# Peptides against a protein of PDB entry 1LOE: the designs that were tried, part 10

Target 1, 181 residues: chain A of PDB entry 1LOE
Amino acid sequence: TETTSFSITKFGPDQQNLIFQGDGYTTKERLTLTKAVRNTVGRALYSSPIHIWDSKTGNVANFVTSFTFVIDAPNSYNVADGFTFFIAPVDTKPQTGGGYLGVFNSKDYDKTSQTVAVEFDTFYNTAWDPSNGDRHIGIDVNSIKSINTKSWKLQNGKEANVVIAFNAATNVLTVSLTYPN
Target 2, 181 residues: chain A of PDB entry 1LOE as posed
Amino acid sequence: TETTSFSITKFGPDQQNLIFQGDGYTTKERLTLTKAVRNTVGRALYSSPIHIWDSKTGNVANFVTSFTFVIDAPNSYNVADGFTFFIAPVDTKPQTGGGYLGVFNSKDYDKTSQTVAVEFDTFYNTAWDPSNGDRHIGIDVNSIKSINTKSWALQNGKEANVVIAFNAATNVLTVSLTYPN

## One batch from the design tools (peptide; made by RFdiffusion4, then SolubleMPNN)

Design b2_p16_4_s4
Fold by OpenDDE base, seed 4:
Structure b2_p16_4_s4 (fold): chain B 181 residues (1-181), chain A 16 residues (1-16)
Amino acid sequence: as target 1 above (181 residues)
Amino acid sequence: DGLKRIGFSATTSDAL
């Protein structure tokens, strides 16, 4: 069985301290979430929390973030399981591995998760993924079963630039992915 | 309270 490594090679706009969880670690040039080994969970959190909701006023904040990731798989047809960008409670810990991407524990909606994720899902899980079996980008709210998905063509070993923005006024989360090279 | 952390997570498995 083939293995896959997932890395974040660029952080933007500002470098921050990281909290590493599971097998995640960093070098000068990249954040490595997993090595090319089986059955791993690797996470990294920005140490500085963000304040996206003001409990006193009820106001919700906008945010924009960007990063560049690379997936390295020995065989581009056998890539598991994927990686996510996520926003979670400050004390978040690794969750279920495999198809749950280390972020969720159920395909059923669980409000106690308090977690939103953008998944870059490279492996088809019959129980919750789009039936076409395509690799996809998904928006996950308190569940590994995405509320919205879009097919995505993986370019193995290539840097993908991602921009994720949330517009509080419209309540719209936008994800942009490009392969510039 | 509105405080969250941003992070990245990835997993591998032998499900292939």
Scores: peptide ipSAE 0.683, ipTM 0.915, DockQ to the pose 0.633
Fold by OpenDDE base, seed 1:
Structure b2_p16_4_s4 (fold): chain B 181 residues (1-181), chain A 16 residues (1-16)
Amino acid sequence: as target 1 above (181 residues)
Amino acid sequence: DGLKRIGFSATTSDAL
């Protein structure tokens, strides 16, 4: 039976080598994170690490990144579990699947995770997701329970353009999503 | 040390 697939069709301006984890793989057309089967985790990391914090100056880096993703679900009413952009320790490995999106292991704050994520969550988990049950964009810091969320209407099979920006001076992370087509 | 990696992740489950 066909299941939901998650893909990235366009990356930012920098082309980098990728480290594939779980079921993630690439074709000429796109980066595919999941196979059309249940209970899978797929991840892809940029091989080159980034400096978030400069030990010499103590400064935290600003960054802006953009990408385009596609969710292909056989049934738009039943889409699980979600897609995530994340920043994690260089030796990061796949974490808990399902509602934890392969990035976290707990809804409780765990500073040892050292992981920040932007989730595009397609499935409602009663234990931590917003009570309205909406599909949503969330900002996650060391926990699958988002510190902030915004409702998002999934357009099945269409490319979503995403821009993520971090301002170190204000400590504000900004996320925008549009469907240009 | 301030070093991190950027990545993407997605999951499926029995909820499908």
Scores: peptide ipSAE 0.683, ipTM 0.915, DockQ to the pose 0.657
Fold by OpenDDE base, seed 3:
Structure b2_p16_4_s4 (fold): chain B 181 residues (1-181), chain A 16 residues (1-16)
Amino acid sequence: as target 1 above (181 residues)
Amino acid sequence: DGLKRIGFSATTSDAL
């Protein structure tokens, strides 16, 4: 068993271990996916592929990832779609459909997408989001329609700490979000 | 295939 890990404390203008897609870029030592403008998509991928499956043994890898994010909406009552952490095929490309967070393109399950995402969804899409209309965290498997969701209180402009862990033995994905300040 | 990339993605829409 081997462990591969990486950490990015500060994002620089020449972040060689990231692949930027769409409008994604770095500024002020932060990774910025989108600005407060309409109809945009921004993504950033870790440049090194991750081995999540051992072809010899068939074992699936465990993983833990942590990050800090800020959503800063000019008007707290008018917030965009949100963002997602995702795992996708190596050649993944940004998707332009509104409400799909740049990762998916349908509410229908499509196993060929081979994409899993944790969404931090700040906009209610009637067609697939929980009917209560709450901003929410969701787990998305090959579809923008989450297999599980939980309401989340957005604190506009404040840093949130996230931990995402996958236990291969139990096939359980865990998401934790806290606002330490 | 066991190779994947991880990343972050966000969008804005006409609702903004």
Scores: peptide ipSAE 0.650, ipTM 0.899, DockQ to the pose 0.839
Fold by OpenDDE base, seed 2:
Structure b2_p16_4_s4 (fold): chain B 181 residues (1-181), chain A 16 residues (1-16)
Amino acid sequence: as target 1 above (181 residues)
Amino acid sequence: DGLKRIGFSATTSDAL
C-alpha cells in the first residue's frame, strides 16, 4: 500500500496552523495524508488564507513554496492515487471521487472550482491521464485533467525535493522535483 | 475577494 509523507518546516503534532481534513494528520515534523486503506481522503490546509489577488488593483501575487515528500509504494500495481499541492477557495472541502486526488470532481474544465493543483500522480486513470501510463507531475487548473504533464520516475521511499513557483507577471507556474539522495 | 488556501491532498481508491 502506498503512503505519502511530507517534511515541511515547523510541522509537528501540535501544529495549529493547519486545518486537517479527512485522514490527514501530523507527527513529529511530518505531515501524513494517506492511510493504508481504500477509499479515503486526506488533506491539510494552511489555516491562514493567502491573498492571491487584489480586487482593487487587479494585481496577482507571486509565490514560491518548497517541500519534501516521501512516497512509499512497495508494489507498483497496488498504489494509491498520489497527492497534490493545491490552491483553492478558503472554504474548500475534500472531494471523494477516486482518482481526483481529493481536490477535483471532474475531468471537465470547471471554472467555478477556482482551484489550481500540482499533482504527483502515481496511478494511471485512463479517462484523463497521459496515455503513456507513466507516473507524472501535472499542472491542474479547474480539472483533474492536467493542462501540462511530465513523466516522473518515482524513487520509492526516497525524499524528493519540490519547488513550486508562480510568476504573476508571466502567468507561469514552475515545478521542479529532485532526488538529492 | 482574492483569498485562497494552500494545502496538500491525497486519496486512496479501490485500486489500493
Scores: peptide ipSAE 0.626, ipTM 0.895, DockQ to the pose 0.648

Design b2_p16_8_s1 (from b2_p16_8 with E4D K5Y F8L S16A)
Fold by OpenDDE base, seed 4:
Structure b2_p16_8_s1 (fold): chain B 181 residues (1-181), chain A 16 residues (1-16)
Amino acid sequence: as target 1 above (181 residues)
Amino acid sequence: MLPDYVRLGFSATTSA
């Protein structure tokens, strides 16, 4: 298996302090989650918590976030394991690596995870990924096994612009990915 | 499904 690096090159809409976990680090204009080395988990959290749910009133907040990521792999046909944007409890810590993307620990639904992720999955894991073997974008709720997926063509070394929006009124999470260059 | 307060983050992994 060839090694792959994952980076975030643009943040939006607001720049925030980051909490680094695992092998994640940053330079002035680049957040590097992993270097091209084996068996790594790299994470970075926006330091500011978001009040997404008011358990007392039942109110749910909307949010919109955007970022630009780059995947650099020496072999575009062998890229592992993937990149995720996730929403998790404030005290979230790195979880299982490899195909679990450092975010989950099981393909079985685990409500205690309290984690939602948008995965940009570059490696096929036969136990839970779509059978067509395509690289894909997935919505993960408390499990690495996505509740919904869409095939996605990786452009190695190119910046991918992502916008993720949650509409509380409709309970819909929207993900858009474009390669502008 | 989610707690009252959350953090947004990024994660990536490599394997052997």
Scores: peptide ipSAE 0.684, ipTM 0.936, DockQ to the pose 0.675
Fold by OpenDDE base, seed 1:
Structure b2_p16_8_s1 (fold): chain B 181 residues (1-181), chain A 16 residues (1-16)
Amino acid sequence: as target 1 above (181 residues)
Amino acid sequence: MLPDYVRLGFSATTSA
């Protein structure tokens, strides 16, 4: 497959310390998850844990976050593999690369993963992706096989603004993506 | 499904 660079040019509004994993790193202008090289995994975690569930009170914490990402692909007709925003246990480590996006290890539901992700999937994997072959946004719960997807038109090299809202009670994420420029 | 405490993050991959 072709090489692709994935970057976050804006995240917040809170500026937090980051835990870098794999090939992820920061520059003055952006958080770079991958460079345009083959067979890489790059991740970055917000260092501060989020208290999602309070077992004493039964309260569930919801949140909204936003960020801006850029995909720079040498060949816009063949872009691999994709980018995710995810929620995982505090000790989470990089998982399987390639089509598993560094976040999951199986298309089968695995409750031990305890991971929810929003995927921005640029490459069609026959074994689990929607059959229409479209690039897509997916909601992933403990599996790389999305529980819900929506077709998405990649604009190579352009900033995409994303808003994600998490409902911890239902374990459901809602996603908005726009290309303002 | 989720644990009491989680971290948020970003991930991306490339392949051959």
Scores: peptide ipSAE 0.687, ipTM 0.933, DockQ to the pose 0.667
Fold by OpenDDE base, seed 2:
Structure b2_p16_8_s1 (fold): chain B 181 residues (1-181), chain A 16 residues (1-16)
Amino acid sequence: as target 1 above (181 residues)
Amino acid sequence: MLPDYVRLGFSATTSA
């Protein structure tokens, strides 16, 4: 597919240390996940682990995070492949690239993945994506095949503001995306 | 489903 760069120009309410994986890196201006080259996987993790579940007490944790991303694609009609915000085990490593977005390895539900992702999917994969072929936001639980999706209109080169809230008690992720004028 | 401790992160990919 066409080369595309993915960047995060603002992330987190507070400054965080990052663990870079694959081709991801940072500058003073932005976090760059991929350059506009083929066959890349770029990831960046917040270094501090989050205690989501306390099995001893049964307590669960909620969180809200926000970030601003930019997609730069030379060809707006053929953008590859997408990016995700994800929640994974602390020792998570890059997974399958391409349509699996570096986060999953299968469209089949795999509980051993222990990964939840919010995908901003810019490329249509016939095997698992919504049949309308639209670029979309998806909620992925242990599979690249989303449990829920919504069509999303990419604005190439524009900053998109995202807010993601997780309610552990209900296991609900709420996602909002806006393109400020 | 999730483990006790997790990390949050970003991931992006390009294909061949």
Scores: peptide ipSAE 0.662, ipTM 0.930, DockQ to the pose 0.666
Fold by OpenDDE base, seed 3:
Structure b2_p16_8_s1 (fold): chain B 181 residues (1-181), chain A 16 residues (1-16)
Amino acid sequence: as target 1 above (181 residues)
Amino acid sequence: MLPDYVRLGFSATTSA
């Protein structure tokens, strides 16, 4: 019956419960993952490890997370790759391959990655993204090639509310995105 | 699939 909970309502310049990687940083109480330049990777990890698997009992943790994000992309032809929420081993490191959102390094399934991501993908990669070319939400398991996707209409500069829930009993991950304003 | 302990995070990239 172990439980871990946390919340961050605003991000400070000395956010001690975050591990910043690459170009990730905080400004104006917001977490900013990338700079407005090409070929960058930015990440931020919650500093405390999360107990997901209990080998003694065999129990897998349930979790629910929510966050708000804003993407500014006034020019549809000049858009970054997007971003992910991800779950990875504690020693996870940024990945530099273009189009892999800083989390993966191949469209091939790699179980050694032990990484699950929810992608909010704004750039169409012909090699692995849905053929309709839509911006999309994807669930990625050990690969940038999503196991499931859904088209998502980006509202430029608007706050999107996201809820991600995992039910261990059913092994179902649920993602919801809304634009309340 | 997952290890006993993990970290949660956010990640983003820009490309060439």
Scores: peptide ipSAE 0.645, ipTM 0.931, DockQ to the pose 0.856

Design b2_p16_8_s2 (from b2_p16_8, 5 letters changed)
Fold by OpenDDE base, seed 3:
Structure b2_p16_8_s2 (fold): chain B 181 residues (1-181), chain A 16 residues (1-16)
Amino acid sequence: as target 1 above (181 residues)
Amino acid sequence: SLPDYVRLGFSATTSA
């Protein structure tokens, strides 16, 4: 079977294997998606396409992705929307609709989006987010309205380790988040 | 429904 693997330990100023979109950039060896200003969208795509679906056989690839992130949100009254890890068509473009995390443009299910995202959502959008208003992790399939969510207690400025795995045999996507420190 | 080939990425936004 085909296997694709990559790792980026430190993000450089000229990261050739990333496609930056919007305000996404690298600084201090970190990928920075947004500036600390209003109305921004920032994305970064791994430049190499990934063969995830074999249309000839109907087989979907298994995958595991791990990353570390930091969210700086010291002001609880003025917080950004959060961020996503997402899987999208190769020609995916940033979406500018507020609250859609730069990935989606509707709360309605749209199969033509062909986009799956794991959101780490720090802003409560009344129209689609869980009614408890908690910061949450969500699994989004072709819609910003998550098919499943879990409350998440953000540790401001702390490094979170994330593992996202998809098991094609069971059709189960798992998300694990830990704060090791 | 996924396409045959995809890109992986990260995305974030701030709102007004």
Scores: peptide ipSAE 0.677, ipTM 0.942, DockQ to the pose 0.863
Fold by OpenDDE base, seed 5:
Structure b2_p16_8_s2 (fold): chain B 181 residues (1-181), chain A 16 residues (1-16)
Amino acid sequence: as target 1 above (181 residues)
Amino acid sequence: SLPDYVRLGFSATTSA
């Protein structure tokens, strides 16, 4: 497939609260997850662990995160494979590349993954993606096969503003994506 | 289910 680069704004070389994995790195203003080369996995973790589940009380934490990302693809009609925000165990390492987005290893539900992801999927994989073939936002729980999806129009080279929020009381995860410019 | 502690992250991939 055609190569694609993914970057996120507001991360500089002095960004000391990130753990870089695979091909991920920083420039003056951006976190870059992949360059325009084939067969790469790039990840970056926030270094501080988050207490998401209190086993003593049974309470699950609320969270809200916002970020801006850019997809730069030489060929806007053939963009692979996608960008993902994820929540995983503290010792998480890069997983299967390509259509598995470096986050999962199976389309079958695997509780041992303990990973939840919001995918911004730019490449159609017939084995698990929505049959309409659209680029899409997906909610993934322990599987690359999303539990819910919505079509998304990629604006190549443009900044996308994303807000992801989880409400523990209602068990609702919300995702908002806009192209303000 | 999720563990008590997690990390947030970003991931991206390219393929052949």
Scores: peptide ipSAE 0.651, ipTM 0.934, DockQ to the pose 0.672
Fold by OpenDDE base, seed 2:
Structure b2_p16_8_s2 (fold): chain B 181 residues (1-181), chain A 16 residues (1-16)
Amino acid sequence: as target 1 above (181 residues)
Amino acid sequence: SLPDYVRLGFSATTSA
């Protein structure tokens, strides 16, 4: 849809350098990923690469990140496709838009994408989304088809606090989302 | 295989 905007209102240190892709841009306290227009892909990358894999030692890095997002949809019944937090190769570029969230290109597992995403999916795509049609949080590994999902109740215009942690030892990615009262 | 280096980011989309 062309009526929904996605913003990150808290996304790390004030001095964080970002690489903007597509329609993404920032103001003082807000990263805006999409304009309220159709057929947009907006992305923003933290400019500093993370050394996540050390081939010499076999060590994989842990990380924890937090952010606050807001979805503004004048029509709560027709919200756009969604947004993701993702981990991708340093030279990552916008991928397929729409239901692929600008991060993936297929529902088939593609190890060459080397991309992991936490999706906050606001649109039901029959071909790959959970059959209940709920808006959901999903963990996506090399595919837009989530390996795990949980229903999520969107609160339009409200700030959602998210914490994402990756434990390398267990290879587990955890996600929490709360709407503070 | 995992890449040696990654970037973290956000992405959002709207459709036609």
Scores: peptide ipSAE 0.664, ipTM 0.934, DockQ to the pose 0.656
Fold by OpenDDE base, seed 4:
Structure b2_p16_8_s2 (fold): chain B 181 residues (1-181), chain A 16 residues (1-16)
Amino acid sequence: as target 1 above (181 residues)
Amino acid sequence: SLPDYVRLGFSATTSA
């Protein structure tokens, strides 16, 4: 596959404390998850834990997060493998690379993963991706096989603005992506 | 199902 770089723009260490994993790093203006090299896994975690579930009361927290990402691929027709926003246990570590996006290890549902991801998947994996082969946004719950997907047209090298919101009352996760430029 | 405390993060991968 072609090499692709993934980054979060307008993001620096002064803005948020991060835990870097794999090949991820940051400058004053950019969080770079991968460079355009092969076989890379890059992750970055917000250092502050989020109390999302109160097991004693049963209360679930709402949250909204926004970010801007850029995918830079030498060949816009062959981009691998993808970028994800994820929610995972505080001690989460990089998982399987490639099509598993460094977040999951199986297409089978694994409740022990305790991981939810919003994938921006740029590469078609026949074993679990939508059969139309489109690049897509997917909601992943404890599996790389998305529970829901929507086709997405990558604009190579351009900033994509993303808003992800979770409404605890309705148990709905909302994802919005726009290319303002 | 999620644990009580989580971290938010980003991940990206490339392959051969």
Scores: peptide ipSAE 0.687, ipTM 0.940, DockQ to the pose 0.679

Design b2_p16_8_s3 (from b2_p16_8, 5 letters changed)
Fold by OpenDDE base, seed 1:
Structure b2_p16_8_s3 (fold): chain B 181 residues (1-181), chain A 16 residues (1-16)
Amino acid sequence: as target 1 above (181 residues)
Amino acid sequence: KLPDYVRLGFSATTSA
């Protein structure tokens, strides 16, 4: 088996292992994807490609990733649109903004997207989000319409700890989110 | 459903 790991504890202005897209940038020790203004898309890619499919063996890689994120909205009552972790082709570019989270373009399944995402969705889009209207964590495969969701209570301005794991043998993706403070 | 090589990333959006 092969393991690829990376860890970034501090972000600097010359973060060469990241590819910034849209409004994404770094400040003192922080990766910032968007400002608190309307109609923005910000993305950051880890620059090194990941070998996730081994054509020689037919094996799909297992992976575990952990990170901390903060959503700090000026109005905690109405927060749009969300934060996303995603896996996409190496040449991926920002996609549709707003409720599509800059990662997808349709609620219909599109295999050409070749994108899997874990969304932390703060805004209810009637056309595809769970009918209860809750903020939620979703697993998205080639579509903004999640294949599975779970309600999530946003704590505005607080650090959320996330662990995402994929087991290739069982084809199960797990997501854990906690607010330790 | 995924290509052989991928990139990992984060994304966030705001709307009107």
Scores: peptide ipSAE 0.656, ipTM 0.929, DockQ to the pose 0.927
Fold by OpenDDE base, seed 2:
Structure b2_p16_8_s3 (fold): chain B 181 residues (1-181), chain A 16 residues (1-16)
Amino acid sequence: as target 1 above (181 residues)
Amino acid sequence: KLPDYVRLGFSATTSA
């Protein structure tokens, strides 16, 4: 089975393998997706399309992605909704902002979305988020309402190491997050 | 079901 890997160790202002959308941009060695203001949506796409489904053979590709991210959410603003990794159609554009994380438009299952996301959700939306109100990691399939969630303790301003792996044979998506000291 | 070809991406938002 085909396996794809996505890894970027350094970001630069002339990053040619990224498509920036909304407020997303690169600075010194960092990809910045949002500003510390309200009503922003920032996205960045890996420019090369990935052949994840072969309709002729029925084969689905495996993939592994690793990255680090930093969330700066000062209490003085308290406007952060979260950070999301997603896979979507090649012509994907920013979707609804706020609690929809710029990747979805509904809590109802919408197969036309054709989007799978791993959310690192920092804001409790009572309409769809886990009732305990915890910040959480969620797996989203065609809906902002996660099919599975796990509580996650945000370390503000710290680098989180993430590994996301998809096993096509088992149809299992695995997410790992650690804060190295 | 996903399409044949996809793009990987990152997204982040702030509240309205």
Scores: peptide ipSAE 0.625, ipTM 0.923, DockQ to the pose 0.817
Fold by OpenDDE base, seed 5:
Structure b2_p16_8_s3 (fold): chain B 181 residues (1-181), chain A 16 residues (1-16)
Amino acid sequence: as target 1 above (181 residues)
Amino acid sequence: KLPDYVRLGFSATTSA
């Protein structure tokens, strides 16, 4: 067995354990994925690869991740497109922007994507999002069309605490979000 | 097919 653990409490300008993609960068000790401008994709990867599949034993790793994020939109009633935590191949690059969140390219299942994401989706895309139009948390497997969703009320400008856990034995992914303040 | 190794990341987008 092996264990990988890391934490980042302050982000510096030369954050060596992050790979910045697109418009992602650090400023004032914060990781900033996008600015309040149009047509941007910002990503940040933890630089160290994570061993999640043991081909010799067939075992899949368990994991727990926690983080705090802020969406701070100039207009609380028009917020696009969302924030995403994802797991992807080590050579992953930014994918389609906008409603695809920079992580996927299709609503059709594509096994070659090899990407799992937890989306915090602030914008309703008619073609794949839940028909009620609510902002939502979604679990995405090889497709921007979520396999499961739950309505989520965005508190603009507030810190959201997130915990994501995967239990390999039960094949259950758990997502929790709270606004402590 | 699952990859042996992956990277964890965050992503965000804006649109026109």
Scores: peptide ipSAE 0.673, ipTM 0.933, DockQ to the pose 0.933
Fold by OpenDDE base, seed 4:
Structure b2_p16_8_s3 (fold): chain B 181 residues (1-181), chain A 16 residues (1-16)
Amino acid sequence: as target 1 above (181 residues)
Amino acid sequence: KLPDYVRLGFSATTSA
């Protein structure tokens, strides 16, 4: 597969210190998760934990996050493997690479993962991705096999603005992606 | 369901 670089160029108002994992690093201009080299996993966590669930009261928090990412691949027609925003336990560590996007280990539902991800998947994995082969945005709950997907047109090298919001009252996660330029 | 406390993060991968 072709290699590509993934980076975050702009964060939302929840900007925090970062915990880097794998090949992730930062400059003043951007957070770079991978370079255009093969077999890499790069992650970055916001250092401050978020209290999203109160097990004593049952209350669930709303949240909204926004960011801008860039996928820069030498070949727009063969881009692997993808970029992911995720929510995971505070002690989360890199998981399986490649098509598992560094956040999951199985296509089977694994509640012990306790991880929810929004994937921006650029590479078709026959075992779990939508059969149309489209690049897609997916919502992943404890599995790399998305519970919902939507086709997405990658604009190579362009900044994609993303807003992800969770409404606790409705239990709905919304994702929006735009290419303003 | 998620635990009480979580971290937000970004991840990206490449492959051969």
Scores: peptide ipSAE 0.658, ipTM 0.928, DockQ to the pose 0.677

